# Peptides against a protein of PDB entry 5ONS: the designs that were tried, part 69

Target 1, 181 residues: chain A of PDB entry 5ONS
Amino acid sequence: MFKKFDEKENVSNCIQLKTSVIKGIKNQLIEQFPGIEPWLNQIMPKKDPVKIVRCHEHIEILTVNGELLFFRQREGPFYPTLRLLHKYPFILPHQQVDKGAIKFVLSGANIMCPGLTSPGAKLYPAAVDTIVAIMAEGKQHALCVGVMKMSAEDIEKVNKGIGIENIHYLNDGLWHMKTYK

## One batch from the design tools (peptide; made by RFdiffusion4, then SolubleMPNN)

Design b2_p16_8_s2 (from b2_p16_8, 5 letters changed)
Fold by OpenDDE base, seed 1:
Structure b2_p16_8_s2 (fold): chain B 181 residues (1-181), chain A 16 residues (1-16)
Amino acid sequence: as target 1 above (181 residues)
Amino acid sequence: DEIMEEAEKEYAEYFP
């Protein structure tokens, strides 16, 4: 999503959200990420305005005090930014790739099944379309936010092709934004 | 951001 993204070229505008809209978004976030509920007031304090950074290709980034929290495309599901995920690693279920897959993930490549089934990888139960945090063998921080293109079961059985779609990864265009006010 | 810096350092050798 952000492989060719540049803040200077791909951000259109930024709008401040009404309280009613914010309430709706918070409810959506809780439904999508139940584990975030106890932390949501800390992540999005009531006293702080919430903004949407509108980008090309129908990308929207949810921000509070300049911090990039979540993003979505074409009114689809919200994804946490890696920045937020690093602070709250439990927001997403995890998958772990082996060391050999790291360089490809960080080049924006989708995650192939063998990188999830090989020694050093850890594949956890997950259904198709589940948003997941991609971890790596021997590393502490998530390097990618992805979407399951196969179930974990099918990844093990088929073990060929794209297992997880790469949505957002370290050092991509979104990562380089850092903050936006 | 300290956490971001930690993550970047952790993966520095793998960036294209």
Scores: peptide ipSAE 0.717, ipTM 0.953, DockQ to the pose 0.895
Fold by OpenDDE base, seed 2:
Structure b2_p16_8_s2 (fold): chain B 181 residues (1-181), chain A 16 residues (1-16)
Amino acid sequence: as target 1 above (181 residues)
Amino acid sequence: DEIMEEAEKEYAEYFP
């Protein structure tokens, strides 16, 4: 989503959200990520305005005090930014790729099944379309936010093709967009 | 941001 993204070229405008809209978004976030509920007042304090940065290709980034928290495309589900995920790593269920997959993930490539089933990888139960944090063998921080294209069960069984779609990865265009006020 | 720097350092050798 952000492989060729540049703030100067791909940001269109920024809008401040009304209270009612913010409430709706918070409810949606809790629905998508139940574990975030106890932390939501810390992440999105009531006193702070919430903004949406509108980008090309129907990408929207949810921000508070300039911090990039979540993003979505075409009003689909919200994804946490890696920046937020690093602070709250429990927001998403995890999958772990082996060392060999790291360089490909960080080039924006989708995650192939062998990178999730080989020694050094860890594959946890997850259904198709689940938004997941991609961890790496021997590393502490998530390197990617992805979406399961097959269930964990099918990844193990078939072990061929795209297991997880790469949505947002470390050092991509969104990552380099550090803040927006 | 300290956490960001840590993450970047952790994966520095793998960046394109």
Scores: peptide ipSAE 0.708, ipTM 0.950, DockQ to the pose 0.919; fails the geometry check
Fold by OpenDDE base, seed 4:
Structure b2_p16_8_s2 (fold): chain B 181 residues (1-181), chain A 16 residues (1-16)
Amino acid sequence: as target 1 above (181 residues)
Amino acid sequence: DEIMEEAEKEYAEYFP
């Protein structure tokens, strides 16, 4: 989603959200990520305005005090940014790729099944379309936010093709944006 | 940000 993203070229405008809209978004975030509920007031304090940065290709980024928190495309599900995920690693279920897959993930490539079933990888139960944090063998911080294109069960059975779609990865265009106020 | 710096350092070998 952000492989060729550049803040100067791909941001259209920024709007401040009304209180009612913010309430709706918070409810959606809790529905998508139940574990975030105790932390949501810390992440999005009531006293602070919430803004949406509108980008090309129907991408929207949710921000508070310039911090990039979540993003979505075409009003689909919200994804946490890696910057938020690093602070709250439990927001998403995890999958772990082997060491050999790291360079490909960081180039924006989708995650192939062998990188999730090989020695050094860890594959946890997850259904198709689940948003997941991608961890790496021997590393502590997530390097990617992805979406399961196959269930964990099918990844193990078929073990070829795209297992997880790469949505946002470390050092991509969104990562380099850092803040927006 | 300390956490963000840690993540970049952790994967530094993969960046130019």
Scores: peptide ipSAE 0.649, ipTM 0.901, DockQ to the pose 0.854; fails the geometry check
Fold by OpenDDE base, seed 3:
Structure b2_p16_8_s2 (fold): chain B 181 residues (1-181), chain A 16 residues (1-16)
Amino acid sequence: as target 1 above (181 residues)
Amino acid sequence: DEIMEEAEKEYAEYFP
């Protein structure tokens, strides 16, 4: 989603959301990520304005006090940014790729099944279409936010093809934005 | 941001 993304070229505008809209978004976030509920007031304090950064390709980034928190495309599901995920790593279920897969993930490539079933990888139960945090063998911070294209069960059984779609990865265009006021 | 710097440092070998 952000492989060739550049803030100067791909950001269109920024709008401040009304209170009623913010409440609706918070409810959506709790529905998607139940574990975030106790932390949502810390992440999105009531006193702070919430903004949407509108980008090309129907991408929207949710921000508070300049921090990039969540993003979505075409009003689909919200994804946490890696920045937020690093602060709250429990927001998403995890999957771990082996060391050899790291370079490919960081190039924006999708995660292939063998990279999730090989020694050094860790595959946890997850249904298709689940948004997941991609961890790496020997590393502490998530390097990617992805979507399961196969269930964990099928990844293990079939062990061939795309297991997880790469949506947002470390050092992509979204990562380089850092902050947006 | 300290956490962001930590993450970048952890994967530094993969960046130009």
Scores: peptide ipSAE 0.693, ipTM 0.945, DockQ to the pose 0.786

Design b2_p16_8_s3 (from b2_p16_8, 5 letters changed)
Fold by OpenDDE base, seed 4:
Structure b2_p16_8_s3 (fold): chain B 181 residues (1-181), chain A 16 residues (1-16)
Amino acid sequence: as target 1 above (181 residues)
Amino acid sequence: DKIEEEAEKEYAEYFP
C-alpha cells in the first residue's frame, strides 16, 4: 500500500473530525482490536482533536497530535501503523517469519507460505482476512502489518503461494512520513 | 524516538 508512497506527492488534504465521528471510529477500533480498549483513552485523549489525512488511492490516515495511529483504504478496516504497534504490540495477533524472509518483506513483497512454515518461523492459528503483526526470527519489533490471505491451517497444508499480504512495512513511505499536523 | 531507533537498528542490514 505504501511501497511508492511519499507525503509530498500522495497526500491530498487533512480534515479535523467531529466528535460524533470520533466516537464511531473509537467504537469500530474496539470492535476490531478488543485488546486496545483499556489504552484507547491514552492513545486518543478526549481533549485532543482527531484528524484524517486523506491520500491518493482512497487511503486515509487517522492522526492525533501529529502521530499517525491507524490507516484504512476505501473506508475498509483500520490497520495500526507500525509506530503505534511498536508501542502496543499486543493489539494485533502475531505471525513470525524466518530470517530469510526479512529482506523480501522489507522490499514490500508479500509473505510466502514457506517463510511461515520453515524453521525459525512461528505460525499461529488465524483465519483468512485477519490483520496480523509480522514478527521476525530473532527480532523484537514487528517489521510489517499484513492480512492473512490463507488461514494458518491452509498455509501449513498447501505451503505454496501468498500466505500473508504485505500492507505496511518498516521503512516504507508511511514509516518515513513520521508525523503530520 | 527510542523505539523508532531500536526498530530501525534491528533491521538495518536488511533494508534495500
Scores: peptide ipSAE 0.705, ipTM 0.952, DockQ to the pose 0.910
Fold by OpenDDE base, seed 2:
Structure b2_p16_8_s3 (fold): chain B 181 residues (1-181), chain A 16 residues (1-16)
Amino acid sequence: as target 1 above (181 residues)
Amino acid sequence: DKIEEEAEKEYAEYFP
């Protein structure tokens, strides 16, 4: 989603959200990520305005005090940014790729099944379309936010093709955006 | 940001 993203060229505008809209978004976030509920007042304090940065290709980024928290495309589900995920690693269920997959993930490639079933990888139960944090063998921080294109069961069974779609990865265009005020 | 720096350092050798 952000492989060729550049803030200067791909951001269109920024809007401040009304209270009612913020409440709706918070409810949606809790629905998508139940574990975030106790932390939501910390992540999105009531006193702080919430903004949406509108980008090309129907990408929207949710921000508070300039921090990029979540994003979505075409009004689909919200994804946490890696920056938020690094602070709150439990927001998403995890999958772990082996060392060999790291370079490809950080080039924006989708995650192939063998990178999730090989020694060094760890595959956890997850249904198709689940948003997941991609971890790596021997590493502490998530390197990617992805979406399961196959269930964990099918990844293990078929072990061929795209297991997880790469949505947002470390050092991509969104990562380099850092803040937006 | 400390966490940012840690994450980038952790994967530095793998960046394109």
Scores: peptide ipSAE 0.707, ipTM 0.951, DockQ to the pose 0.915
Fold by OpenDDE base, seed 1:
Structure b2_p16_8_s3 (fold): chain B 181 residues (1-181), chain A 16 residues (1-16)
Amino acid sequence: as target 1 above (181 residues)
Amino acid sequence: DKIEEEAEKEYAEYFP
């Protein structure tokens, strides 16, 4: 999603959200990420304005005090930014790739099944379309936010093709955006 | 940001 993203070229505008819209978004976030509920007032304090940064290709980024929190495309589900995920690692279920897959993930490549079934990888139960945090063998921080394109069961069984779609990865265009006010 | 720096350092050898 952000492989060729550049803040200067791909951001269109920024709008401040009304209270009612914010409430709706918060409810949606809790539905998507139940574990975030106790932390949501800390992440999105009531006193702080919430903004949407509108970008090309129907990308929207939710921000509070300039911090990039979540993003979505074409009114789809919200994804946490890696920056938020690093602060709250538990808001997504995890998958772990082996060391060999790291360089490909960080080039924007989708995650192939063998990188999730090989020694050093850890594959946890997850259904198709689940948004997941991609961890790596021997590393502490998530390097990618992805979406399961196959169930964990099918990844193990088929072990060919794209297991997880790469949505947002460390050092991509969104990562380099850092903040926006 | 400390966490940012830690994450980038952790993966530095793998960046394109």
Scores: peptide ipSAE 0.705, ipTM 0.950, DockQ to the pose 0.938
Fold by OpenDDE base, seed 3:
Structure b2_p16_8_s3 (fold): chain B 181 residues (1-181), chain A 16 residues (1-16)
Amino acid sequence: as target 1 above (181 residues)
Amino acid sequence: DKIEEEAEKEYAEYFP
């Protein structure tokens, strides 16, 4: 989603949201990520304005006090940014790729099944279309936010093709934005 | 911030 993204070229405008809209978004976030509920007031304090940065390709980024928190495309599900995920690693279920897959993930490539079934990888139960944090063998921080294209069960059985779609990865265009006010 | 620096440092060998 952000492989060729550049803040100067791909951001259209920024709007401040009304209170009622913010409440709706918070409810949606809790529905998508139940584990975030106890932390949501810390992440999005009620006294602070919430903004949407509108980008090309129908991408919207949710921000509070300049911090990039979540993003979505075409009003689909929200994804946490890696920056938020690093602060709250538990808000997504995890999958771990082996060491050899790291360079490909950081180039924006999708995660292939063998990179999730090898000895250095760790594959946890997850249904298709689940948004997941991609971890790496020997590393502590998530390097990617992805979406399961196959269930964990099918990844193990078939062990061929795209297991997880790469949505947002470390050092991509979204990562380089850092903040936006 | 500190977490940002840690994450980038951890994967530094893969960056230009």
Scores: peptide ipSAE 0.670, ipTM 0.935, DockQ to the pose 0.798

Design b2_p16_8_s4 (from b2_p16_8, 6 letters changed)
Fold by OpenDDE base, seed 3:
Structure b2_p16_8_s4 (fold): chain B 181 residues (1-181), chain A 16 residues (1-16)
Amino acid sequence: as target 1 above (181 residues)
Amino acid sequence: DEIMEEAEKEYEEYFP
């Protein structure tokens, strides 16, 4: 989603949201990520304006005090940014790729099944279409936000093809947007 | 911030 993304070329505008819209978004975030509920007032304080950065390809980025928190495309589900995920690692279920897969993930490649079934990988139960945090063998921070294209069960059984779609990865165009005010 | 720098440092050898 952000492999060729550039803030100067791909951001269209920024709008400040009304209180009623913010309430709706918060409810949606709790539905998508139940574990975030106790932390949501800290992440999105009631007194602070919430803004949406509108980008090309129908991408919207939710921001508070210049911090990039969540993004979505075409009014679809919200994804946490890696910056938010690093502060709150429990927001998403995890999957772990082996060390050999790291360089490919950080080039924007999708995650193939063998990279999730090898000895250095760790595959946890997850249904198709689940948004997941991608961890790496021997590393502490998530390197990617992805979407399960197969269930964990099918990844183990079939062990061939794309297991997880790469949506947002460390050092991509979104990552380089450190803040936006 | 510190967390951002830590994450970048952890993976710097793998960046294209």
Scores: peptide ipSAE 0.726, ipTM 0.957, DockQ to the pose 0.940; fails the geometry check
Fold by OpenDDE base, seed 4:
Structure b2_p16_8_s4 (fold): chain B 181 residues (1-181), chain A 16 residues (1-16)
Amino acid sequence: as target 1 above (181 residues)
Amino acid sequence: DEIMEEAEKEYEEYFP
């Protein structure tokens, strides 16, 4: 989603959200990520305005105090940014790729099944379309936010093709934005 | 940001 993304070229505008819209978004976030509920007031304090940064290709980035928190495309599900995920690693279920897959993930490639079934990888139960945090063998921080294109069960059985779609990865165009006020 | 710097450092050898 952000492989060729550049803030100067791909950001259109920024809009401050109304209170009613913010409440709706908070409810949606809790529904998508139940583990975030106790932390939501810290992440999105009531006194702080919430803004949407509108980008090309119908991408929207949710921000508070300039911090990039979540993003979505075409009003679909919200994805956490890696920056938020690093602070709250538990808000997504995890999958772990082996060391050999790291370079490919960080080039924006989708995650192939062998990178999830090989020694050094860890594959946890997950259904198709689940948003997941991609961890790496021997590393502490997530390197990617992805979406399961196959169930964990099918990844193990078939072990060919795209297991997880790469949505946002470390050092991509979204990562380089850092903040937006 | 300390956490961002840690993450970048952890993966610096793998960046394209």
Scores: peptide ipSAE 0.721, ipTM 0.957, DockQ to the pose 0.918
Fold by OpenDDE base, seed 1:
Structure b2_p16_8_s4 (fold): chain B 181 residues (1-181), chain A 16 residues (1-16)
Amino acid sequence: as target 1 above (181 residues)
Amino acid sequence: DEIMEEAEKEYEEYFP
């Protein structure tokens, strides 16, 4: 989603959200990520305005005080930014790739099944379309936010093709935004 | 941001 993304070239405008819209978004976030509820007041304090940075290709980024929190495309599900995920790593279920997969993930490649079934990888139960945090063997921080394109069961069984779609990865265009005010 | 810097450092050898 952000492989060729550049803040200067791909951001269109920024809109401050109304209270009712913010409430709706918060409810959606809790529905998507139930574990975030106790932390939502800290992540999105009531006293702070919430803004949407509108980008090309129907990408929207939720921000509070310039901090990039969540993003979505074409009004689909919200994804946490890696920045937020690093602070709250429990927001997403995890999958772990082996060391050999790291360089490919960080080039924007989708995650192939063998990188999830090999020694050093850890594959946890997850259904198709589940948004997941991609961890790596021997590393502490998530390197990618992805979407399961196969269930964990099918990844193990088929062990061929794209297991997880790469949505947002460390050092991509979104990562380089850092903040936006 | 300290956490961001830590993450970048952790993966620096793997960046394109």
Scores: peptide ipSAE 0.721, ipTM 0.958, DockQ to the pose 0.939
Fold by OpenDDE base, seed 2:
Structure b2_p16_8_s4 (fold): chain B 181 residues (1-181), chain A 16 residues (1-16)
Amino acid sequence: as target 1 above (181 residues)
Amino acid sequence: DEIMEEAEKEYEEYFP
């Protein structure tokens, strides 16, 4: 989503959300990520305005005090930014790729099944379309936010093709935005 | 941001 993304070229505008819209978004976030509920007032304090940065390709980034928190495309599900995920690693279920997969993930490649079934990888139960944090063998921080394109069970059985779609990865265009006020 | 720097450092050898 952000492989060729550049803030200067791909941001269209920024809007401040009304309180009713913010309430709806918070409810949606809790529905998508139940574990975030106790932390949501810390992440999105009531006193702070919530903004949407509108980008090309129908990408929207949810921000509070310039911090990039979540993003979505075409009003689909929200994804946490890696910046937020690093602060709250439990927001997403995890999958772990082996060391050999790291360089490909960080080039924006989708995660192939062998990188999730090989020694050094860890594959946890997850259904198709689950948004997941991609961890790596021997590393502490998530390097990618992805979406399961196969169930964990099917990844193990079939062990061919794309297991997880790469949505947002460390050092991509979204990562380099840093903040937006 | 300290956490960001830690993450970048952790993966720096793998960046394109």
Scores: peptide ipSAE 0.725, ipTM 0.958, DockQ to the pose 0.920; fails the geometry check

## One batch from the design tools (peptide; made by RFdiffusion4, then SolubleMPNN)

Design b2_p17_1_s1 (from b2_p17_1, 7 letters changed)
Fold by OpenDDE base, seed 4:
Structure b2_p17_1_s1 (fold): chain B 181 residues (1-181), chain A 17 residues (1-17)
Amino acid sequence: as target 1 above (181 residues)
Amino acid sequence: SVLEEVEKEYKDKQHFA
């Protein structure tokens, strides 16, 4: 989603949200990520304005105090940014790729099944379309936010093709935005 | 910072032989 993304070229505007809209978004976030509920007031304090950065290709980035928290495309599901995920690693279920897959993931490539079934990888139960944090062998922090294109069971059985779609990865255009005030 | 740790963690292209 952000492989060719540049803040200067792809950001259109920034809008401060009304209280009612913020409430709706918070409810949606809790529905998508139940584990975030106890932390949501810390992530999005009531006293702080919530903004949406509108980008090209119908991408919207939710921000508080300049921190990029979540993003979505075409009013679809919200994805956490890697920056938020690093602070709250538990908000997504995890999958782990092997060491060999790291360079490909960091180039924006989708995660192939063998990278999830090989020694050094860890594949956890997950349904198709689940948003997941991609971890890497020997690394502490997630390098990617992805979406399961196959169930974990099918990844193990078929072990061929795209297992997880790469949505947002370390050092992509979204990562390089850092903050937006 | 967490950010510095993440950048350092993935900057080291040292293939663990």
Scores: peptide ipSAE 0.424, ipTM 0.803, DockQ to the pose 0.083
Fold by OpenDDE base, seed 3:
Structure b2_p17_1_s1 (fold): chain B 181 residues (1-181), chain A 17 residues (1-17)
Amino acid sequence: as target 1 above (181 residues)
Amino acid sequence: SVLEEVEKEYKDKQHFA
């Protein structure tokens, strides 16, 4: 989603949200990520304005105090940014790729099934279309936010093709954006 | 900081060529 993304070229405008809209978004975030509920007032304090940065290709980035928190495309589900996920790693279920897959993930490539079933990988139960944090063998922090294109069960059984779609990865255009006020 | 730790952790792009 952000492989060729540049803040100067791909950001259109920024809008401040009304209180009623913020409430709706918070409810949606709790529905998508139940574990975030106790932390949501810390992530999005009531006193702080919430903004949406509108980008090309119908991408919207939710921000508070210049911090990039969540993003979505075409009014689909919200994804946490890697920056937020590093602070709250429990927001998403995890999957772990082997060391050999790291280079490919950091180039924006989708995660192939063998990279999730190899000895250095760890595959956890997850349904198709689940948003997941991609971890790596020997690393502590997530390097990617992805979407399951197959269930964990099917990845193990078929072990061929795209297991997880790469949505946002370390050092992509969203990562380099850092802040927006 | 968390940012510095993450950047340090993945700085060594292991060129598995």
Scores: peptide ipSAE 0.424, ipTM 0.803, DockQ to the pose 0.075
Fold by OpenDDE base, seed 5:
Structure b2_p17_1_s1 (fold): chain B 181 residues (1-181), chain A 17 residues (1-17)
Amino acid sequence: as target 1 above (181 residues)
Amino acid sequence: SVLEEVEKEYKDKQHFA
């Protein structure tokens, strides 16, 4: 989603959200990520304005105090940014790729099944379309936010093709955006 | 900082065999 993303070229505008819209978004975030509820007031304090950065290709980035928190495309589900995920790693279920997959993930490549079933990888139960944090063997922090294209069960059984779609990864255009004020 | 740690962790982007 952000492989060739550049803030100067791909941001259209920024809008400040009304209170009613913010409440709706908060409810949606709790629905998508139930574990975030106790932390949401810390992540999105009531006193702080919430903004949406509108980008090309129908991408929207939710921000508070310039911090990029969540993003979505075409009014689909919200994804946490890696920066937020690093602060709150429990927001998403995890999957772990082996060391060999790191280079490819960091190039924006989708995660192939063998990278999730090989020694050093850890595959946890997850259904198709689940948004997941991609961890790496020997690393503490997530390097990617992805979407399961196969269930964990099918990844193990079939062990061929794209297991997880790479949505947002470390050092992509969204990562380099850092802040927006 | 967390950011510094993450950048340090993934600074070496070499393929591991």
Scores: peptide ipSAE 0.421, ipTM 0.804, DockQ to the pose 0.081
Fold by OpenDDE base, seed 2:
Structure b2_p17_1_s1 (fold): chain B 181 residues (1-181), chain A 17 residues (1-17)
Amino acid sequence: as target 1 above (181 residues)
Amino acid sequence: SVLEEVEKEYKDKQHFA
């Protein structure tokens, strides 16, 4: 989503949200990520305005105090930014790729099944379309936010093709955006 | 900082020997 993203070229505008819209978004976030509920007032304090940065390709980035928290495309599901995920790693279920997959993930490549079934990988139960944090063998922090294109069960059984779609990865255009005030 | 740690983790060792 952000492989060729540049803030100067791909940001269209920024809007401040109304209270009612913020409430709706918060409810949606809790629905998508139940574990975030106790932390949501810390992440999105009521006193702080919530903004959406509108980008090309119908990408929207949810921000509070300039911090990029979540993003979505075409009013689809919200994804946490890696920056938020690093603070709250429990927001997403995890999958772990092996060491060899790291360079490919960081190039924006989708995660192939063998990278999730190899000895250095860890595959956890997850359904298709689940948003997941991609961890790496020997690393503490997530390098990618992805979407399961196969269930964990099918990844193990089939062990061919795209297991997880790469949505947002370390050092992509969103990562380099850092803040927006 | 967390940011420094993340950048350090993935800058030096994309390949494990």
Scores: peptide ipSAE 0.419, ipTM 0.801, DockQ to the pose 0.086

